# Ledger of designs, part 93: peptides against a protein of PDB entry 5Z08

Target 1, 168 residues: chain A of PDB entry 5Z08
Amino acid sequence: RQKDEWAKKTSSLMKQLDWFIGEHLGAMLAAEELGGPVVGELMEIDPDDLSAGFNAHGKLKKATSQPDLDRRQRRIDDIWGPQDEQGQAHKRKRGADEALAASAEMRDLIEQLMNKLVEAGGDNSATYVEIPRESAAARFLVRSKVAMFHPNDARRLRLVDFGRDLDD
Target 2, 222 residues: chain B of PDB entry 5Z08
Amino acid sequence: GLPRLIDAIEEASKIPAKRRQTPIKPTIEKLTTHLYTHGASPDSLLRLADLLTLRNHLDQASLAAITRNLYPSSTVSDEVVLRFIGALGHGQLKPTLALQALFLRWLVMVYHLLENPGVLGQVYGVLFDLLDTAAIRPQLCHLLALVTRRKHVRPFRIQAILTLSRQTGGDPNLTGLLRVFKNYYPEIIVGDATKGRASAFKHPDPQWRQHLDEIQQRRSEA

## One batch from the design tools (peptide; aimed at target 1 H24 M28 F140, target 2 G86)

Design b2_p28_6_s3 (made by RFdiffusion4, then SolubleMPNN; from b2_p28_6, 13 letters changed)
Fold by OpenDDE base, seed 1:
Structure b2_p28_6_s3 (fold): chain B 168 residues (1-168), chain C 222 residues (1-222), chain A 28 residues (1-28)
Amino acid sequence: as target 1 above (168 residues)
Amino acid sequence: as target 2 above (222 residues)
Amino acid sequence: EKEWAEKTKTLEEIYLRLRYAAGQPLHE
């Protein structure tokens, strides 16, 4: 009985978390990856707004064609290419794809972090997940105090020990 | 540096404003500028917590200005937290309720930087018993909303909030706190108290949060 | 049972922290 209640609650929380990541957080993470605002500065980012691009100050780029932007800014500008209807459709699609990718990365990181915690059996040294890059998802997990980097290796991420707060 | 500014303010705080040889306002402005630019170390935070929470001769505007710029450069210790919690409530030696509301707001905004978030859970009862104090209730409910875990949701606290909600005409902050309780126990009957608007308990100052994050990032790079 | 309870509590904490940091309400 109690196990089944916890299992049902876990399932419900996973659905809520997945919805939150997919419908809200993914677009915000994609915006941060694209040099937009840090997650939580803007309350809602439409994936379509991810088609206009962000300047280095996290403001929506107005469509000014200036050439000598850095490689990340060029990738942003390539994501944010021509203003024609086809270009806008491609931009919207690309913004949606980046939001989906960011959502998937966040979900995968949370799953890996939780799995490593279970596998480690209480050994904190074994709880680290190796991350391929410092993504917006990884940074947000750290800012949110959900995860922490290894002190000597920013490629290693672990779940914060909530145990002290969760002890009933 | 920051320690010397704190020293000067500590000494000035012992003397009534009318008896000071020099105005303290320029030193307060230097302190708040320094705090805004660099934040406060754990040691500086403790000293500033004492200045803010202990009865002294500093004016309310200066105390409020320090509190509004009290950016931690690192973590917040249990001792610092307990200074602010100990300053809450009614009493001749307590800070003003307006300043207490700023302290509660500060605790909300730095909650994620606590060395031990569990410290607030340990004093949950003390915080909860202050809900009748209308002047601090909005920020207190927000802090309680962050701190509340399953272990804190008890029948007597549910009933206390319901009773207080009726007495206050359905304070949105109390309704919000009851909704937080329902996250842990969906079966909680909130009755007519939930028909009203609830406070959302969103972060109270996004600009302050952003600036805090910038200060915290500079430390990780140093 | 304990494992499922721990998993649920961990997810509750993750969800709360992520939502709050993203500027979302603490409750529905």
Scores: peptide ipSAE 0.657, ipTM 0.856, DockQ to the pose 0.282
OpenDDE base, seeds 2, 3, 4, 5: peptide ipSAE 0.655, 0.656, 0.650, 0.641; ipTM 0.855, 0.856, 0.851, 0.845

Design b2_p28_6_s4 (made by RFdiffusion4, then SolubleMPNN; from b2_p28_6, 15 letters changed)
Fold by OpenDDE base, seed 5:
Structure b2_p28_6_s4 (fold): chain B 168 residues (1-168), chain C 222 residues (1-222), chain A 28 residues (1-28)
Amino acid sequence: as target 1 above (168 residues)
Amino acid sequence: as target 2 above (222 residues)
Amino acid sequence: EKEWAEKLKTLEEIYLRLGYAAGLPLEE
């Protein structure tokens, strides 16, 4: 009975987390991978800003003087409007694919990090996951204080021990 | 009096329109005229809430006319509120979405007369989960804007509004609700979904408000 | 039972920290 309640709560929370990753965080991480704003450093990401591209400093390129209303409508139309021009369809598809990839990477990393923590049985040396690259997802986990890199190897990531931090 | 009119309508509501011996429209008109002139007592409100929310043989025009004239003469009980909340959503036994929108509009307009406004906070989840229903979303967002407290502003709900706002192309009502959330948590990253037009959630019917105030004043003088 | 409770607690903490870092309020 209690086990079933815990399983239900865990499943519910996992669904909420999956939704958060898939519908919100994945797009922000994809933007970061594309040279956009770093997740958690810029509080106001205008989705309209994501489509304009980023300069070498990660700042949105202010495109030229056409009135703000027409660009917003065009961007909304570019995101949600019918696929009229071949080039817009390709950009939308690419953005969606990148958001999906970032979401999948984040989910996989969280799952691996949790599994390694359970498997390690308290051995901190065995809790590290090997990551193929320093992704936006991996960096965000570290910035969020969810994970930490190995001191000597940036390809090794482990979950922060939340139990120890509560007893201190 | 009002109770006798309700009795007649309750009995007629059990019978299909084609099988009624007497047309119900004249009785509905008497009821709506009485409600417009005097309002409804708490007891009458409960009976009318049952007529409006339970499946019966009353026509949609009659139900809408009653709802548009449902002026409380005093307070609105938790039981009345819960009848209307219980009538929301999809299902064969539920009222039409058009009628549900009128119920939500009514709850907005009588919010200040609730005996316990906290009752809506207790059913916040039920209301919030209906935001995907486009037909009731405008009134639902307005009601949620009144009901929302800090305890209701959870990460999953913020995300749900953001996702739904994107999916709807930035519905102004969702943007308005997200601004209410931001009042409790200024640190909420409200992306472009909120740079759009937001609903100000103004009173939906100023004339109805004025007439309600007149009915309520008569009670205070008695 | 302890393992499931720990897993749930860990997931809650992950969600809260990610949410906070992404500009969402923490669940009190």
Scores: peptide ipSAE 0.467, ipTM 0.503, DockQ to the pose 0.251
OpenDDE base, seeds 1, 2, 3, 4: peptide ipSAE 0.455, 0.476, 0.478, 0.476; ipTM 0.435, 0.474, 0.424, 0.514; seeds 1, 2, 3, 4 fail the geometry check

Design b2_p28_7 (made by RFdiffusion4)
Pose (drawn by RFdiffusion4):
Structure b2_p28_7 (pose): chain A 102 residues (1-31, 98-168), chain B 214 residues (1-190, 199-222), chain P 28 residues (1-28)
Amino acid sequence: RQKDEWAKKTSSLMKQLDWFIGEHLGAMLAAEALAASAEMRDLIEQLMNKLVEAGGDNSATYVEIPRESAAARFLVRSKVAMFHPNDARRLRLVDFGRDLDD
Amino acid sequence: GLPRLIDAIEEASKIPAKRRQTPIKPTIEKLTTHLYTHGASPDSLLRLADLLTLRNHLDQASLAAITRNLYPSSTVSDEVVLRFIGALGHGQLKPTLALQALFLRWLVMVYHLLENPGVLGQVYGVLFDLLDTAAIRPQLCHLLALVTRRKHVRPFRIQAILTLSRQTGGDPNLTGLLRVFKNYYPEIIVSAFKHPDPQWRQHLDEIQQRRSEA
Amino acid sequence: SILEFLDNHQRVRWYVEEISIARRRELE
């Protein structure tokens, strides 16, 4: 099957993203850098792992967030995540993977 | 003759205006005239795109003059297209929003000359996420309308464009883009973009006809 | 090649999209 290529591509891309977060983004967020990289990655991992865990239940895809997390503000500003409209301490990913003809 | 002019504009581009041993306006005019007559080669286009895209000491009037006369001879590379895509939106590395509107207008006018028009499809999300920026929204919508294929019409983008249409009180450029979206998915709840400058289109055609000569 | 031209916001956005699509297709 062609499956593990979609796995190989994902494991390769995940590493490239983590490299970008550590090398470039964490430092930007500081303005320590290492702390910002770890929390951004943990947040993205939690965000992505849940979006698929819901499959169809769009309502269950929110993760609890500290009050003034800069990682969530960046992710919302970059249009990769969205706050819950009723309160801003839960967050969801934008659901890039959902496709009508997937 | 053209590369020499670019070499001069590149050097002047590195130092402030008052420290220039010569006014640059006469040299900018020579470049503008040469581009009007002969067009820009693929290589010259790349160098000009760097000058238009990177932060330098060139003034706005000179950059706009160059952009308005950026008629390609032959084709437009992905290297050139991506530089203009990377120049879009807010950020200290990026050019003014006014120049960005000119670049987007230019990409629409030269869309048929891209070596790899699919490259715009590979950055579709970069173009789309910038629709909130009103200063460049009309030009963004026109380019997105040409670039949109079925694979790009995803539910999150459908919802995002609907929300933006409601919040802006109904931008006709947004509804024009939604029309293109509906062509791929008629299930969706319901300006046919014209060429932005016909004289420029005509002048480009004249310059492009030289490609048939040998 | 595309990533050379993207800023921090755009790179994060592009990676997250590509990974999300790949994971959804992997599940299929």

Design b2_p28_7_s1 (made by RFdiffusion4, then SolubleMPNN; from b2_p28_7, 18 letters changed)
Fold by OpenDDE base, seed 2:
Structure b2_p28_7_s1 (fold): chain B 168 residues (1-168), chain C 222 residues (1-222), chain A 28 residues (1-28)
Amino acid sequence: as target 1 above (168 residues)
Amino acid sequence: as target 2 above (222 residues)
Amino acid sequence: SILRYLDAEEQLRYYIEKISELIAKAQK
């Protein structure tokens, strides 16, 4: 009975977390990946705002074609196409796609981190997940103090063991 | 009355100082005088918490003056507490760290007036995870010392304090908090981290306490 | 919900902490 209640509560919280990642966090992570502000500095980024891109200062760009803007900016501009209605629709779609991708990456990373922690059975050396890159998702987990990089290897990430008790 | 003063300040807070037709300082002084004399009702506290925590055009000196005179005439609601907690940390929309330190100090001083002290226990992690912010650490440690219960003393938090204590060269406030943890789990091995000077977490302002007690007493007589 | 007062980092941490605690309890 008590185990069933805990399982139900866990499932409920997992669903809430999944919703939170998809509806709020994904867009912010996508913004950071696109050279926008660091996640958490802005409370909410509309995926539509992602479509405008960000300047070197992390501010929303007005699509002014200034020629001397850095290669990354050109790629963003190339990605975001002409400011016609079709271009705006393509931009919005891309912003949404980037938010979805960032959400999926975060979900997968959290799942891997949690699974590795459970599988390790208390062996801290076995709790590390290898990450292919330092993503916005990985950085956010570290800033949120839910994960830590390996001290000697920034490609290895582990979840903080919140479940451990002193009465255990 | 206080509501009208708050109305005037709320309206002024929407306008940059250079564009205000009238100086706000006299109104702030009237408000702080009123707060000092009568305290703030729960409703007024909520409105003032919004003024203090939301980004507006009020100057830091005015915000600090309001915070220093933020005497509750009654209890402090969970909503008021959570507004101040939500205003903590780093962010462009958050108050300055100096103002956050005043908020934390205020929470320490009014802790006994909280409608539900357990609300701080629910956000314990939020407070704890700000310990790396040096500017607010003294007040955070003091508040955490009040809020900490057995359930909050976890291995990861012990390790976090120990790590941060080493990084800071043994901050007395962290040492004090670690001693609070040891009160719940005496068996915690902390090495030399507890041998240093620890903060005693004394009341930050005895005169403020006395004046608060006078305001609270007047309410009980009314 | 307390979550409405928390930023994204704090919300994430809240979820992960609570889920981790429940998982640990379920394994006992």
Scores: peptide ipSAE 0.635, ipTM 0.866, DockQ to the pose 0.826
OpenDDE base, seeds 1, 3, 4, 5: peptide ipSAE 0.634, 0.634, 0.633, 0.634; ipTM 0.867, 0.866, 0.866, 0.866; seed 4 fails the geometry check

Design b2_p28_7_s2 (made by RFdiffusion4, then SolubleMPNN; from b2_p28_7, 14 letters changed)
Fold by OpenDDE base, seed 5:
Structure b2_p28_7_s2 (fold): chain B 168 residues (1-168), chain C 222 residues (1-222), chain A 28 residues (1-28)
Amino acid sequence: as target 1 above (168 residues)
Amino acid sequence: as target 2 above (222 residues)
Amino acid sequence: SILQYLDAREQVRYYIEQISILIRKAQE
């Protein structure tokens, strides 16, 4: 009974995480891969740009013309901004495709990390996932303090063990 | 008045010091004198926060002098707070770590004047993740000690601060923050990390506090 | 909002932390 409740709660949280990745995080990760802002770092975002927020596609809403914000925003706008009509549709599509790809990569990485956590049965040495590259997704998880690289191999990533008794 | 002084400094901040027609130092001195005497209104605080946090051509000594005299005459808005929080951490366009430490110290000293103290709780994660930055850690721990609520005391944060405490050889500021955590969860085993000397998080500048109180009292009488 | 962006790490951390704790509890 208790195990079933935990399984249900786990499933619910995974669905919420999946939603969050798809709706918000994927676009931000895609922007990072394209040379945009680093996800979760305090960006040198004009507070006006901060107040404008990110749209659903991870784009900063155009706040007023401060010149250096104009460069990162121009990079974001160069990546995501209005090119000529045909170029805009292609850029929007490309941006959507990159966000989808980033979302899929993050989901897959989290799934692999969670699966290894389950399989390891408490052995932290067995919880490492091999990553093909140091992606924005992998870096984000490390910055979020939920994952760590192997000390001797940056191609191996594992979840932080949150269930260790604080007694160790 | 203060708005005209800010206008002049804003214009000067756009120009490299070597290309300015007039020295900015006399205007900075007038500004700091005005701030010391009258404080800054909410609108003036926002403008000054932009000058302090955005990359411009003002020298570090001038920025530090403004920050040391940044007395609010009234309340401190969420927007002003978020400007200073946004300026924290590493980055080419971010203020120096020395200036960031002054900002954190300022936030500690004006915490009781925040329009919404909850705004700092909303950015708690950002503040907490900067604890590994040694140059700002003392002031950051003090601010976190004020901001921390039960909802912020999570297992991963307990573990993170314990790990960092071990790595730093038991930084007294981290020990002080762990004691704050323990106030919300007495069962937290802090082990050897709390056996050391803890910071008491005393007010950073009693004279600054007294002068702030005098400025605030004049507003209540007007 | 900046809060949404800044909160992204916090949200992901919250989810992964809670899931990891539950996974461990389910194995006990």
Scores: peptide ipSAE 0.415, ipTM 0.657, DockQ to the pose 0.414
OpenDDE base, seeds 1, 2, 3, 4: peptide ipSAE 0.407, 0.438, 0.397, 0.402; ipTM 0.613, 0.482, 0.537, 0.609; seeds 1, 2, 3 fail the geometry check

Design b2_p28_7_s3 (made by RFdiffusion4, then SolubleMPNN; from b2_p28_7, 18 letters changed)
Fold by OpenDDE base, seed 5:
Structure b2_p28_7_s3 (fold): chain B 168 residues (1-168), chain C 222 residues (1-222), chain A 28 residues (1-28)
Amino acid sequence: as target 1 above (168 residues)
Amino acid sequence: as target 2 above (222 residues)
Amino acid sequence: SILRYLGPEEQLRLLLEQISELIRKALK
């Protein structure tokens, strides 16, 4: 009975987490990966705003023609293609695809981190997940105080053990 | 009345100071005088919380003056509390750390007037994660000392405070918070971290408390 | 929900803290 109630509550919270990642966080993570603002600096990034690209300061480029085409900006413009209607549609689709990819990466990373924590049985050395790169997802988990990098290896990430009790 | 003063300030807050037709300072002074004399109703508190926490064109001195005079005439709702909690931390859209420290001080001083003090316990993790922010740490530790219950005292939080205490050279506010944790779990081994000077978390402004009590008494007689 | 008042970092943290606590309770 009590275990069933906990399972139901866990399932409800997992659904809220999945919704949060997919509907809110994914677009912001994609923006950060594309050289946009750090997640949490801007509360709402419209997926349509992702298509406008970001300046060297991570701010949304308003369509004003400022000439200083820094190489990074050229790469963003090259990635986003011509400013015609077809180019804008391709930009919007690409922004949506990047948001989906970022959402999937975050879900997978959280799942791996949680699984490793459970499997480790209290051994902190066994709780580390190897990450292929320092992604926006990994950085976000660390900034959120949910995960920590290994002190000597930034490719190793572990979940904070929130569930450990002093009565255990 | 207070609602009309808030209306005028809300409209002025949408406009950059250089583009305002009328100076806002006289209206802010009327507002703060009214708040000092009568306090703020729950509805007025919510509107003022939005003005204080949302990014607008009000100057920092005006925001600080409103916060220092934010006497509740009655209770403080969960929504008002959560507006202030959501405004804490780092970010371009968040208030300055100096203003956040005033919000935390305010929450400490009105803690006994919260409709549901349990709401702060639900956001305990948000508050706790801000302990590394030096500018708000004194007021944050005081608020956490009021909010902490047995369920919040966890191994990861003990370790986090101990680590931060070492990094800060034994901040008295962190030592005070560890003593609060030890009240719930006397068996916690905190080593030398509790032997140092600790904050007693006394009321931050006795004069403000007295004035609040006078405002609250007028409500009970009405 | 209280989450609507919080930033994304704070939302994720509160969700994962609650989930982790429930998982630990379910495994006991």
Scores: peptide ipSAE 0.634, ipTM 0.881, DockQ to the pose 0.790
OpenDDE base, seeds 1, 2, 3, 4: peptide ipSAE 0.634, 0.634, 0.634, 0.635; ipTM 0.881, 0.881, 0.881, 0.882; seeds 3, 4 fail the geometry check

Design b2_p28_7_s4 (made by RFdiffusion4, then SolubleMPNN; from b2_p28_7, 17 letters changed)
Fold by OpenDDE base, seed 2:
Structure b2_p28_7_s4 (fold): chain B 168 residues (1-168), chain C 222 residues (1-222), chain A 28 residues (1-28)
Amino acid sequence: as target 1 above (168 residues)
Amino acid sequence: as target 2 above (222 residues)
Amino acid sequence: MILKYLGPEEQVRYLIEQISILRAKALK
């Protein structure tokens, strides 16, 4: 019974993570990989963006992650496309493809990191995943304090062992 | 009343200081005076939390003045707490570290008025991962000392504090937090990191506390 | 509910931390 509840909650959280990666984080990582802003560092909000952030009642529109996405997507589109409609469509498509690639990379990296931690059975030396490059995804996980690089090898990344308990 | 003052400040916050038709300072002073006298309702707290945490054209002195006078007249909702927590850390959209330190100090001072103190326990990891930020560490350690429960004391967090304590030359706030951890797990070997001077995490402003208690008493009589 | 107030780094950290804790509990 309790194990089933934990399994259901785990599944729900995994779905939320996958959704967040696909709907939001992928585009943000793609922007960083392409030399855009670091994930979470949105450029200066234009006065128009500040005004648009407020509803008719003077309440800030709940910062649904949507406005930040739309801004990043627009920024990816603004940086890489020709000014014509076809160019804007090609920019949007390229930006979408890069966001999908970044989403897939992040999901795969998280899965590898989690699997290696389980396989290691408590051996810290065996918890490292070898990464082909220092990607935006890898850097993001390190900045997020979810993962750590090996101190002597930036191609080796490990997950923080959040699950370990002192009662174990 | 307070809602109209907030309306005026919200509108002014959309406009750069150089383009405002009227100085905002007199309105900020009226707001802070009202807050000092009557406190802020839950609805007003939420609106003020938005003004304090979201990037706008308000100056740092005004934001700090509002934060210093942010007396709750009632309880503090989870939403208000989470607005302040979401504003912590590094980033171009986040408030200054000086303002974040004031938010953390405020959360310490109003901790007993939270509708659900458990909300801070849910975001414990978010708070804990900011310990490397020196400018907010004193207030952050104090808040963590209040929030910490047995479930939060984990090997990775112990190791993180020990590592950071070595890197900082034994920050007394980190030593204080390690002592809180040791209260839940006396068997934790922290070595020399706990032998040093530790912060006692005393109330940061006794006068502010007294004034808050006076505002809260008026509500219980009404 | 809580995640909507957090930045992307904090959201991912929260989710992975909670998942890891729950997985460890399920293995006991």
Scores: peptide ipSAE 0.700, ipTM 0.891, DockQ to the pose 0.781
OpenDDE base, seeds 1, 3, 4, 5: peptide ipSAE 0.699, 0.699, 0.699, 0.699; ipTM 0.895, 0.895, 0.896, 0.895

Design b2_p28_8 (made by RFdiffusion4)
Pose (drawn by RFdiffusion4):
Structure b2_p28_8 (pose): chain A 102 residues (1-31, 98-168), chain B 214 residues (1-190, 199-222), chain P 28 residues (1-28)
Amino acid sequence: RQKDEWAKKTSSLMKQLDWFIGEHLGAMLAAEALAASAEMRDLIEQLMNKLVEAGGDNSATYVEIPRESAAARFLVRSKVAMFHPNDARRLRLVDFGRDLDD
Amino acid sequence: GLPRLIDAIEEASKIPAKRRQTPIKPTIEKLTTHLYTHGASPDSLLRLADLLTLRNHLDQASLAAITRNLYPSSTVSDEVVLRFIGALGHGQLKPTLALQALFLRWLVMVYHLLENPGVLGQVYGVLFDLLDTAAIRPQLCHLLALVTRRKHVRPFRIQAILTLSRQTGGDPNLTGLLRVFKNYYPEIIVSAFKHPDPQWRQHLDEIQQRRSEA
Amino acid sequence: ALATARRRYRNLEEIHQRLVYALDSLSS
């Protein structure tokens, strides 16, 4: 099957993203850098792991967030995540993976 | 003759205007004239794109003059297209929004000359996420309308464009893009973009006809 | 399973690309 290539590609891309977060983004967020990288990654991991966990239930894809988390602000500003309209302490990913003809 | 002019514009591009031993306006005009007559080669286009895209000491009027006369001889590379794509939106590395509108207009006018038109499809999300930026929205919509293929019409983009249409009170450029989206998915709830400058299209065609000669 | 793997990849790819292009926006 062609499955593990979609796995190989994902494991490879995950590492490239983590490198970007650690090398470039954490430092930008500080303005320590290491702390910002760890929390951004944890948040993205939590965000992604849940989006698929819901499959169809669009309502269950929100994660609790500290009040003034800069990681969520950046993710929302970069249009990779969205706050819940009723309150801003829960967050979801934009659902890039969903496709009509997937 | 053209590379020598670019070499001069590149050097002047590195130092402030008042520190230049010569006014640059006469040299910019020579470049503009040469581009009008002969077009820009693939390599010259790349160098010009760097000058238009990176922060330098060139003034706005000179950059706009260059952009308006950027008729390609032969083809347009991914290296050139991506530099203009990377120049879009807000950020201290990026050019003015006015120049960005010119670059987007230019990409529409040269869309048929790209060596790899699919490259725009590979950055479709970059173009799309910038629709909120009103200063460049009309030109973005036209380019996105040419670039949109079925694989790009995803539910999250459908919803995002609908929300933006409602919040802006109905931008006709957004509804034009939604029309293109509906061509791929008619299930969707319901300006046919014309060429932005016909004279420029005509002048480009004349210059491009030299490719048939040998 | 295959569809889930593809969806995960697409999610990750779009995140990676958008984060890179949003980086300099923090300067504004």

